# Ledger of designs, part 185: peptides against a protein of PDB entry 6GMG

Target 1, 331 residues: chain A of PDB entry 6GMG
Amino acid sequence: DSDDRVTPPAEPLDRMPDPYRPSYGRAETVVNNYIRKWQQVYSHRDGRKQQMTEEQREWLSYGCVGVTWVNSGQYPTNRLAFASFDEDRFKNELKNGRPRSGETRAEFEGRVAKESFDEEKGFQRAREVASVMNRALENAHDESAYLDNLKKELANGNDALRNEDARSPFYSALRNTPSFKERNGGNHDPSRMKAVIYSKHFWSGQDRSSSADKRKYGDPDAFRPAPGTGLVDMSRDRNIPRSPTSPGEGFVNFDYGWFGAQTEADADKTVWTHGNHYHAPNGSLGAMHVYESKFRNWSEGYSDFDRGAYVITFIPKSWNTAPDKVKQGWP

## One batch from the design tools (peptide; made by RFdiffusion4, then SolubleMPNN)

Design b2_p14_3_s4 (from b2_p14_3, 5 letters changed)
Fold by OpenDDE base, seed 4:
Structure b2_p14_3_s4 (fold): chain B 331 residues (1-331), chain A 14 residues (1-14)
Amino acid sequence: as target 1 above (331 residues)
Amino acid sequence: GSPFTSPYKLDYSV
């Protein structure tokens, strides 16, 4: 529950951020200072710096998801998600591997499944697809032109996504983006939009009808990417956290990291922006902090999660929430 | 739990 959640106050448009605190390869700051940075760096609409609105500050106050929310312009739907899973590794490890001392079979299988995901390959797949989409968007002035371009690009690359249904999240994602339809956004012009990426960490064992072991240790079969496309069916992700394995243990329901549209070719050098929890300066959790992490720090995740997905959405090119280059920290 | 929030503090500084 976010009963003690507070919307951060407005920051003057011209207020410069205080320096971020470096910590173990990350840059950290309090949420209000991130708002200051955001206003200086990411707030621009059509080249004009903007004060973060009350609505945007409210979105941001929700924590890790809030960072993605404010920068993407919509609450994450996670419909167009990608991952990479090594089936051969999984099968081989299950067959030839052994549970660790004290590890149950279910725990072993859950761990092996988690380890069979490749975060870097998943991210690269999302970037590849985003690049294709961006090429399809570039000179398309209506959705039909965009879709035609997209199909051509996919055909040229012999990409399995070309076989997706027209109603799939892959083809419907643009039309389902509110900012695409907004007059000051895309205005129904695909060439005014660009693909952006964020990531979600979550728990696989969310099926309440499944075994308790799956809820505690993971469901090895859940949220695997489709072969060829890399698409993950996220329909069963209901933000249910991992079940406690011992009394008093609790897990977080998800983590979100914002990448945007960075052009850095080296995945390890990309910057991911995320928050720790909802803003509760007068509550037990305290003030929200925002982190800018390198990919290694982001992709490592936590024991709370055994799945990572890389999600594509769209924002207007006129927004500067997804610049080509993201500088970690401040200054 | 809230569908919008992380109910627990994550310490990213460690």
Scores: peptide ipSAE 0.028, ipTM 0.708, DockQ to the pose 0.614
Fold by OpenDDE base, seed 5:
Structure b2_p14_3_s4 (fold): chain B 331 residues (1-331), chain A 14 residues (1-14)
Amino acid sequence: as target 1 above (331 residues)
Amino acid sequence: GSPFTSPYKLDYSV
C-alpha cells in the first residue's frame, strides 16, 4: 500500500554512515544510512557537500526508482534505452530446442526469448553510446554544436544511430533534460552536462490485449532492440507486472539500478545501487533498504522480469552523483 | 499502475 510510504528524516551533514552489511555479494544498508553515505560521497554540488533535501529524501523513499531519481535529478523517463538480443540464438533455439518437461510452449518461448538477451552486451552498448555523447558534449556550448558533434562522432564510427530522426529520443534527450536548462545545472550549455546510465528490469508481457500466456510467460517479440542501434522502444512499458502463473503468486512491477558514469572497464567490477521497496517503516514492507551490487548480482534480476534495459540520461558535471569510481558499501 | 508506484517487496536474499 503506497499509503504507508514515509519520507526518511533528515540526517546531519557530518554524520558518518554505519558499516554496510554483506548480503550475498552485495552491500546492504537501511535508507537512512544510505542518506548519510550519499551526503558524504555523492551530495557534492560544485565540490561542496550538501544535505539531502526534503524533496530528494521524498524521491528516494520510492525505493529502487527513488535511488535513480535522487541521483539523476528526475523521475526516469526511460526513453533512451539500449539492449542486446541474439536473434540467431533465439531462432535456432525455437527451431531446434524443446520445451522442458512440464513446460508449456508459451513458457518455453518466453524463456528462450529472455535467455536470448545479453545483459553485458546491452550494458556495453549503452556505455559506448554514452561515451560518444560525452565526446560530443565536451566542447559544445549550445545544443546545435552538440548535435553537430554527435552526428560527426556517429559518422566516424559508422554507427547506425546517425540515421535516427532528429526528434528521436536519441537526439532529443539532452534538450528534454530539466537539469540541462537549470541555471545551477547545465544552464543550456552542453559542455556542463555528462551522460549517465541506469538500468531497468521489467516484464515484457504487458499488453492487456495480448494472450494470457504472454502476460504469464512473456512476450517473445516485445521490447527487442532495433537492429544496428540497439535502441529499445520503451513506449509500451507501463510498469505492469507479470501475471501470476499460480494462485497467490505476485510479481513486482520493476526494478531500477543506478550505475552513473563509472569508468571501470570490467563490467563485473561495476557497482549498481538500488532499493528493495518504498520506505514503509511502520508498514508491512518495513524500512527501505539500499543495496550496492556488482553487475553480476544486478543483471541476474528476478523471475519477476524478463527484460533488462540500459538507459542513458544526463546530469550536470557539477553533481557528484555519478563519480568515476564507486566504492561498494561502507567503509 | 501509477508511473510513480514503487515496486512491491523484492527479496534480495534469493
Scores: peptide ipSAE 0.029, ipTM 0.707, DockQ to the pose 0.593
Fold by OpenDDE base, seed 2:
Structure b2_p14_3_s4 (fold): chain B 331 residues (1-331), chain A 14 residues (1-14)
Amino acid sequence: as target 1 above (331 residues)
Amino acid sequence: GSPFTSPYKLDYSV
């Protein structure tokens, strides 16, 4: 119950983090210690450290989404999402493959669909697009200039995104970013903003009007990227978890991982920051923990989810929540 | 459903 959620207390600005715990290629710590790290490493506004505000601590307390929330400055809207789906693999496996022993046809199709997504290619597409956007932002001092630059960049690269409608999430993402409009943020100046990336894991079988099998085993046709662009229509994502396949089984609704704007070219070396659950130190769930995972650990996901999307949003360049290099753990 | 993290605990150690 969300009623057990508690806002972590303030941490002194100069308090150094305790060492993180390494675990299975990840670095783990309790949320309060992450706040300490955040203040030392990510809190900077115009080069000055900031104490995490009560509002930011409250955002963070919501768990995995809270990590992305506090670092992006807004609750994830997930409108500009990318993925990669191997249609040929999917068709081939459906045609030539067979359900495993005890596996229903619906379960088989759901599994094959899940396996036909390529997380690395999805991430790469998002990075490619973010790079294009960053070039378009660089010398644009109004939205019109940004959009013109963006269209030119896309045309030069013969990118299918050039055919998107002006009202699409792709073109509207910047204007719909609160920090872009803030005086201490972008102040309506695109050149003060940069593109950043986070990822969401979620369940495909969310349609309550669909079959129970789709809700239990996945909807093979849901949340596929559009050919050429890689855009995923996220409008049907309502944070509905997977339906139980057996009595007593339960699944979580989503997982969020924060990447930001790391420049590491090797995807496997990139660091993703995420949380396990909302902060409930006095409840059954206990204190929230924050994880810094390598891409392999992040992209593996859980049985709770059969979709991964890589989402682009924007933050002011004056923020240090998305540095070029992220170090895993502490020290 | 809640727009926030589910009350379920994710086990990241698995």
Scores: peptide ipSAE 0.028, ipTM 0.710, DockQ to the pose 0.669
Fold by OpenDDE base, seed 1:
Structure b2_p14_3_s4 (fold): chain B 331 residues (1-331), chain A 14 residues (1-14)
Amino acid sequence: as target 1 above (331 residues)
Amino acid sequence: GSPFTSPYKLDYSV
């Protein structure tokens, strides 16, 4: 019941966070304490620390998506998404594998499809593309210059993305970013922007016209990346959760994790920030908690989801919500 | 569903 959501109160600008608590390899804290950390570490605009605004606190209160929302400056649109899928593994497992005891054929196929995605390769593809975009942004003072630079970079790397249509989310993502157009943001200057990454976990079996088996056990053909580009068509993602397989079973609709623009080359050492649920301190769910997880903890996901996508968006370079290095927890 | 639909509790203890 979303009606129990409450906006966390303001925290004094100079209030230091309490120590985070370890939680199964993650660093965990209550949302108000995350606000304190955010103000000390991530709030900076042009090098100046800022108090989290009421609007930002409201965004944050939405839970896992709220963490990505407050740090990216916009609600996730998920238009520029990447993944990696091993088609050969999928085909071979279907041909030579067998359902487990008590596993239906549909369940087997759904599981094999899920296991055929490589989260690390998907993440690396997104990082590769973000790097190309950042090079294209660096000295571009208008959108035309950015697009020209981007095409040149892609051609030099013989990247299949060079063949995308001009209207593709790949080329239109910058112009569709609100902060790019803001006077105190990009001010229509690409060189003032940088590419950032977040991840979404979701369910493949969202087509209500499909079989019940696909809704329960996954659609093996849904949300696969395009060969060569790694792009995932997210247009069919409507935040529909997995269908129950037994009475009383329920699944969550999505999970979001914020990465930003960390430069750590080892994927296993990267930090992902996410929330457990919307903030309901007086409701049944309780207060929102924020987690800072290593990649392994994030990429493991849950049985609620059989897809993971890595999404690129943009923020102004003047924002410190995506620093080169993220430290897990506090202090 | 609304794009602003918040998920319920995710159990991160698992």
Scores: peptide ipSAE 0.029, ipTM 0.709, DockQ to the pose 0.608; fails the geometry check

Design b2_p14_4_s1 (from b2_p14_4, 9 letters changed)
Fold by OpenDDE base, seed 4:
Structure b2_p14_4_s1 (fold): chain B 331 residues (1-331), chain A 14 residues (1-14)
Amino acid sequence: as target 1 above (331 residues)
Amino acid sequence: SLSDDEILQKGSLY
């Protein structure tokens, strides 16, 4: 939290947004204009447009996480996370590759580990699982029915997730979703909910008891997906940024991108919505900006991060924060 | 800390 953070003012419900600004394949706008777009496109509850509430505007003001927060309805818990890691590539590169000129062994290993993650396959895995969950939700009117359906779907697909413990985030995610329990949300009816996806970028070298090299260059063994399931144990992610490698260098602790439930089959054409920083119009950072990026732009991330996870959560079907089609920019 | 987003902006082309 920053003392300079300000909640954006309310925007009239019928105010149309100004055009977004294209930049490097992205569409960019200031946060107050995003609120205008959000109200026109994403605000619908039971088919009716809603003005973004003060609470929602406050959530949004937190920056990149705020975009995911306002659209998912809760602060990200990141419990149900997926990724893809090519272990053979990693081992082969470590064995046959060589550090670059001036690159330390630790830096080399960290880089090789980062490059061994496949963002597209990780995203695809999350979409696959979300699809299975949505089928399980479709006609389930209580949690028991949902869980039974889910197990059947997993068995039918011979998915390794069928072997997860009942206490696993995979099976507990729905019951732990606040909007599932709300009367105007799921009302404890799984068939009123749908699975949605967001992504988090973060640093692997967060263990303060580990070597300085791991904190600076990454921990090659940290936050790898489990074989078969693709599940990532996120319990050790404490939003600790990368350690500086030189004096004066600093890194941010995370980035979040909202995907929702787009049906676009081509991953490269999917749109990811994210923010640059918390809203500080009177501070040094300035106003928050919102970006709508294609997958390639999002998945590239920043040098601040060496991990990308794709997380599943749930929202009520009555919300329009996760439509089938997302149009980049405005108009 | 969410204030670390300042670095994200500085590191971005935007």
Scores: peptide ipSAE 0.036, ipTM 0.758, DockQ to the pose 0.177
Fold by OpenDDE base, seed 1:
Structure b2_p14_4_s1 (fold): chain B 331 residues (1-331), chain A 14 residues (1-14)
Amino acid sequence: as target 1 above (331 residues)
Amino acid sequence: SLSDDEILQKGSLY
């Protein structure tokens, strides 16, 4: 199983990528070729192209999470997550709707809850907050200055996040970012950092003490965003996959998509980078493939998942893993 | 530290 994972070999720094292939409206390539693209486009530190290190290649080899890992510089903690949920739609559909033919009540409720999330609004909320954070980072040369700026920005916008506790992941996210503390990273200077976004798809019915129906069809009440802030409590996400609904059925534990800091205003034109599975070229799963998907393709998700969260973290401005523009595929 | 089971994507997505 996990023992089949292999770290992709190093690619020469000057090696150009082969053309990507179309796959379900996405641009797709093998992981080795993505490394080539990454070195040409995303590897830059202080404007200098870098070869992907062995450590970074190892991170990448873990699959979809590996793409986010190598580009963010840390394994995702998912502590600062946002979503949008339409409570009125949910209540109305439960009241006036009915299960489809062959659909159980629990399945109906789980589906209605899933459909009551608005991926676009969730993404926009994360972008809004990231923008506020980026303004607060500007000209802030210590954490105290950053926090003061952040509170002022939130107050000016009458944002409910201003009421969060000082210990909230919202306020502690920067100081808990390893690259912020690194000498060649932020060096404890907020103005050297920028906010970036990735997304996680996961299953709501992860409570093993709950009913089998919730584990199979979803927990309608789990992982909802807090009103006003849009914050999702991710503490109960333990990477537990959906329970099978029929014999032989199996589901994947999660999916991660990297957005970074694209400035494209149209959500539908944004590019999300993700992997299909861990790299196992000699195993049953085969070589890892990397996909660059438009938002519509990413946000559609899979039946494996009924929740999507948009997470904010930070990287040094000197890194080019989150450029303003991302081009799909190669060339 | 996270175990491999917690880190690895289990399965294949298309």
Scores: peptide ipSAE 0.044, ipTM 0.782, DockQ to the pose 0.805
Fold by OpenDDE base, seed 3:
Structure b2_p14_4_s1 (fold): chain B 331 residues (1-331), chain A 14 residues (1-14)
Amino acid sequence: as target 1 above (331 residues)
Amino acid sequence: SLSDDEILQKGSLY
């Protein structure tokens, strides 16, 4: 019950974290201890450590989305999302493949669609675009200069994103970032901002007007990336969970993982930070735990979700919530 | 503004 959500208490600025615990190849800790780590490692503004504010602690308390929220500075809008889908594989498997024993046609099609997404390629696409954006941000002191640089970069790479409409989330993402407009943030100076990445796992079968089978087993046609750009239209994502396939079954609405701006070239070595659920220390769910997972652990996802998107947003360069290197766990 | 029910991660993944 959402009424059980509690804001974690403040942690002293100089309090060091307790060691993280191993959890199925991940590093795990309780939310309060993550706050301690965050204050030591990620809290810096203009090189100075900051205590996590009550507002930030409240954001964090919302669970996995809270981790992305506190580090990005805004609730995820998911407007600039990327994925990779193998259309040929999908068509071939539908044509030549067969449902497993006991698997319905709808289950088969949903599974084949899910398996036709490539998380690594989706992540790589987002990183590629983020790099282009970062180059465009560099030395751009107004939005017009940024957009001009961006178009030039895209043209040089023959990237299909160059054909996007000016009103596209791709071009409007920076101006729609609150921290870009803040005096102590970007102050309307693109060169003070950098692109960062987070990921969302969610369910494809969210259309209430569609068949029950799609809601239960996935909509094979939903949330596919556009060819060439890799952009996913996220407008139909309303945080609706998968429908139960059996009595008593329930699914989670979404999962968010924070990557930031790590420079590690090997995707498998990148660290993704996420939470298990909203913080309810006195409720049935219990205290929120924060996990730092390698890409394999993150991208594997859960049966609750059949889509993964990699989203680009922006933060001020003065923030240290997206460092070049993220160390898993503590110490 | 979004309600808590709309933005809370419901359930446990772990």
Scores: peptide ipSAE 0.044, ipTM 0.782, DockQ to the pose 0.845
Fold by OpenDDE base, seed 2:
Structure b2_p14_4_s1 (fold): chain B 331 residues (1-331), chain A 14 residues (1-14)
Amino acid sequence: as target 1 above (331 residues)
Amino acid sequence: SLSDDEILQKGSLY
């Protein structure tokens, strides 16, 4: 019940976190304790620690999306999203495979489609693009210079993104970032910004005009990346959860994981920060918990979702919400 | 503005 959501109280700036606890290979803590860690580690603006504001605590209280929200500085728009899909695997499995015992054709096709996405390659693509964007941002003091740098970088790499329209999410993402325009943010100076990454898990079968089977078992054709670019059209993602396949079954609408700008080259060693649900300490769901998971734990997802997208956005370099190194847990 | 259905995580994953 959304009415049970509560904004966590303020934590003193000097209060140290309690130790995180292990949970299935993750580091886990209650949201109040995450705020303490956030203030010690991620809150810095221009090198100075900041108390998490009431507004930021309000954002955080929304659950998994709140973690990405507070660290990115804006509600996720998910416009610049990447994924990787193995077309050959998909076609081969559909041709040569068959439904399992008790599995419908629609269920089989949905499962095969889900399994044809490669989370690691999707993440890698986003990191590659973010790296290109960061190079283009460097020493670019206006948007025109940034865009010119992007085109040059893409041309040098023979990247299909060079053919994207000027109004595409790829080229328009920076100008559409509120913190880019803020005086204490980018101040319209691209070189003051950096690209960051988060991930969204969601359901493919969201088209209400489609068959019930697609809503229950997935739409094999939905939210595939464009060839060459890896871009996913997220315009039809309306946060609609998977339809129940049996009486009493229910699914969650989405999951978000924050990566930021970690420099760890091994994907398996990267840390993803996410929440379990909105903060409802007096409700049935209870207090919100925050998890710091390794990539393997994050990318496995849940049966609630059959798509994963890796999204690029921007934050000011003066923020410390996306450090080069993220330490799992506390201490 | 976004509705609660659009911005709140429904249920518990953990």
Scores: peptide ipSAE 0.044, ipTM 0.784, DockQ to the pose 0.810

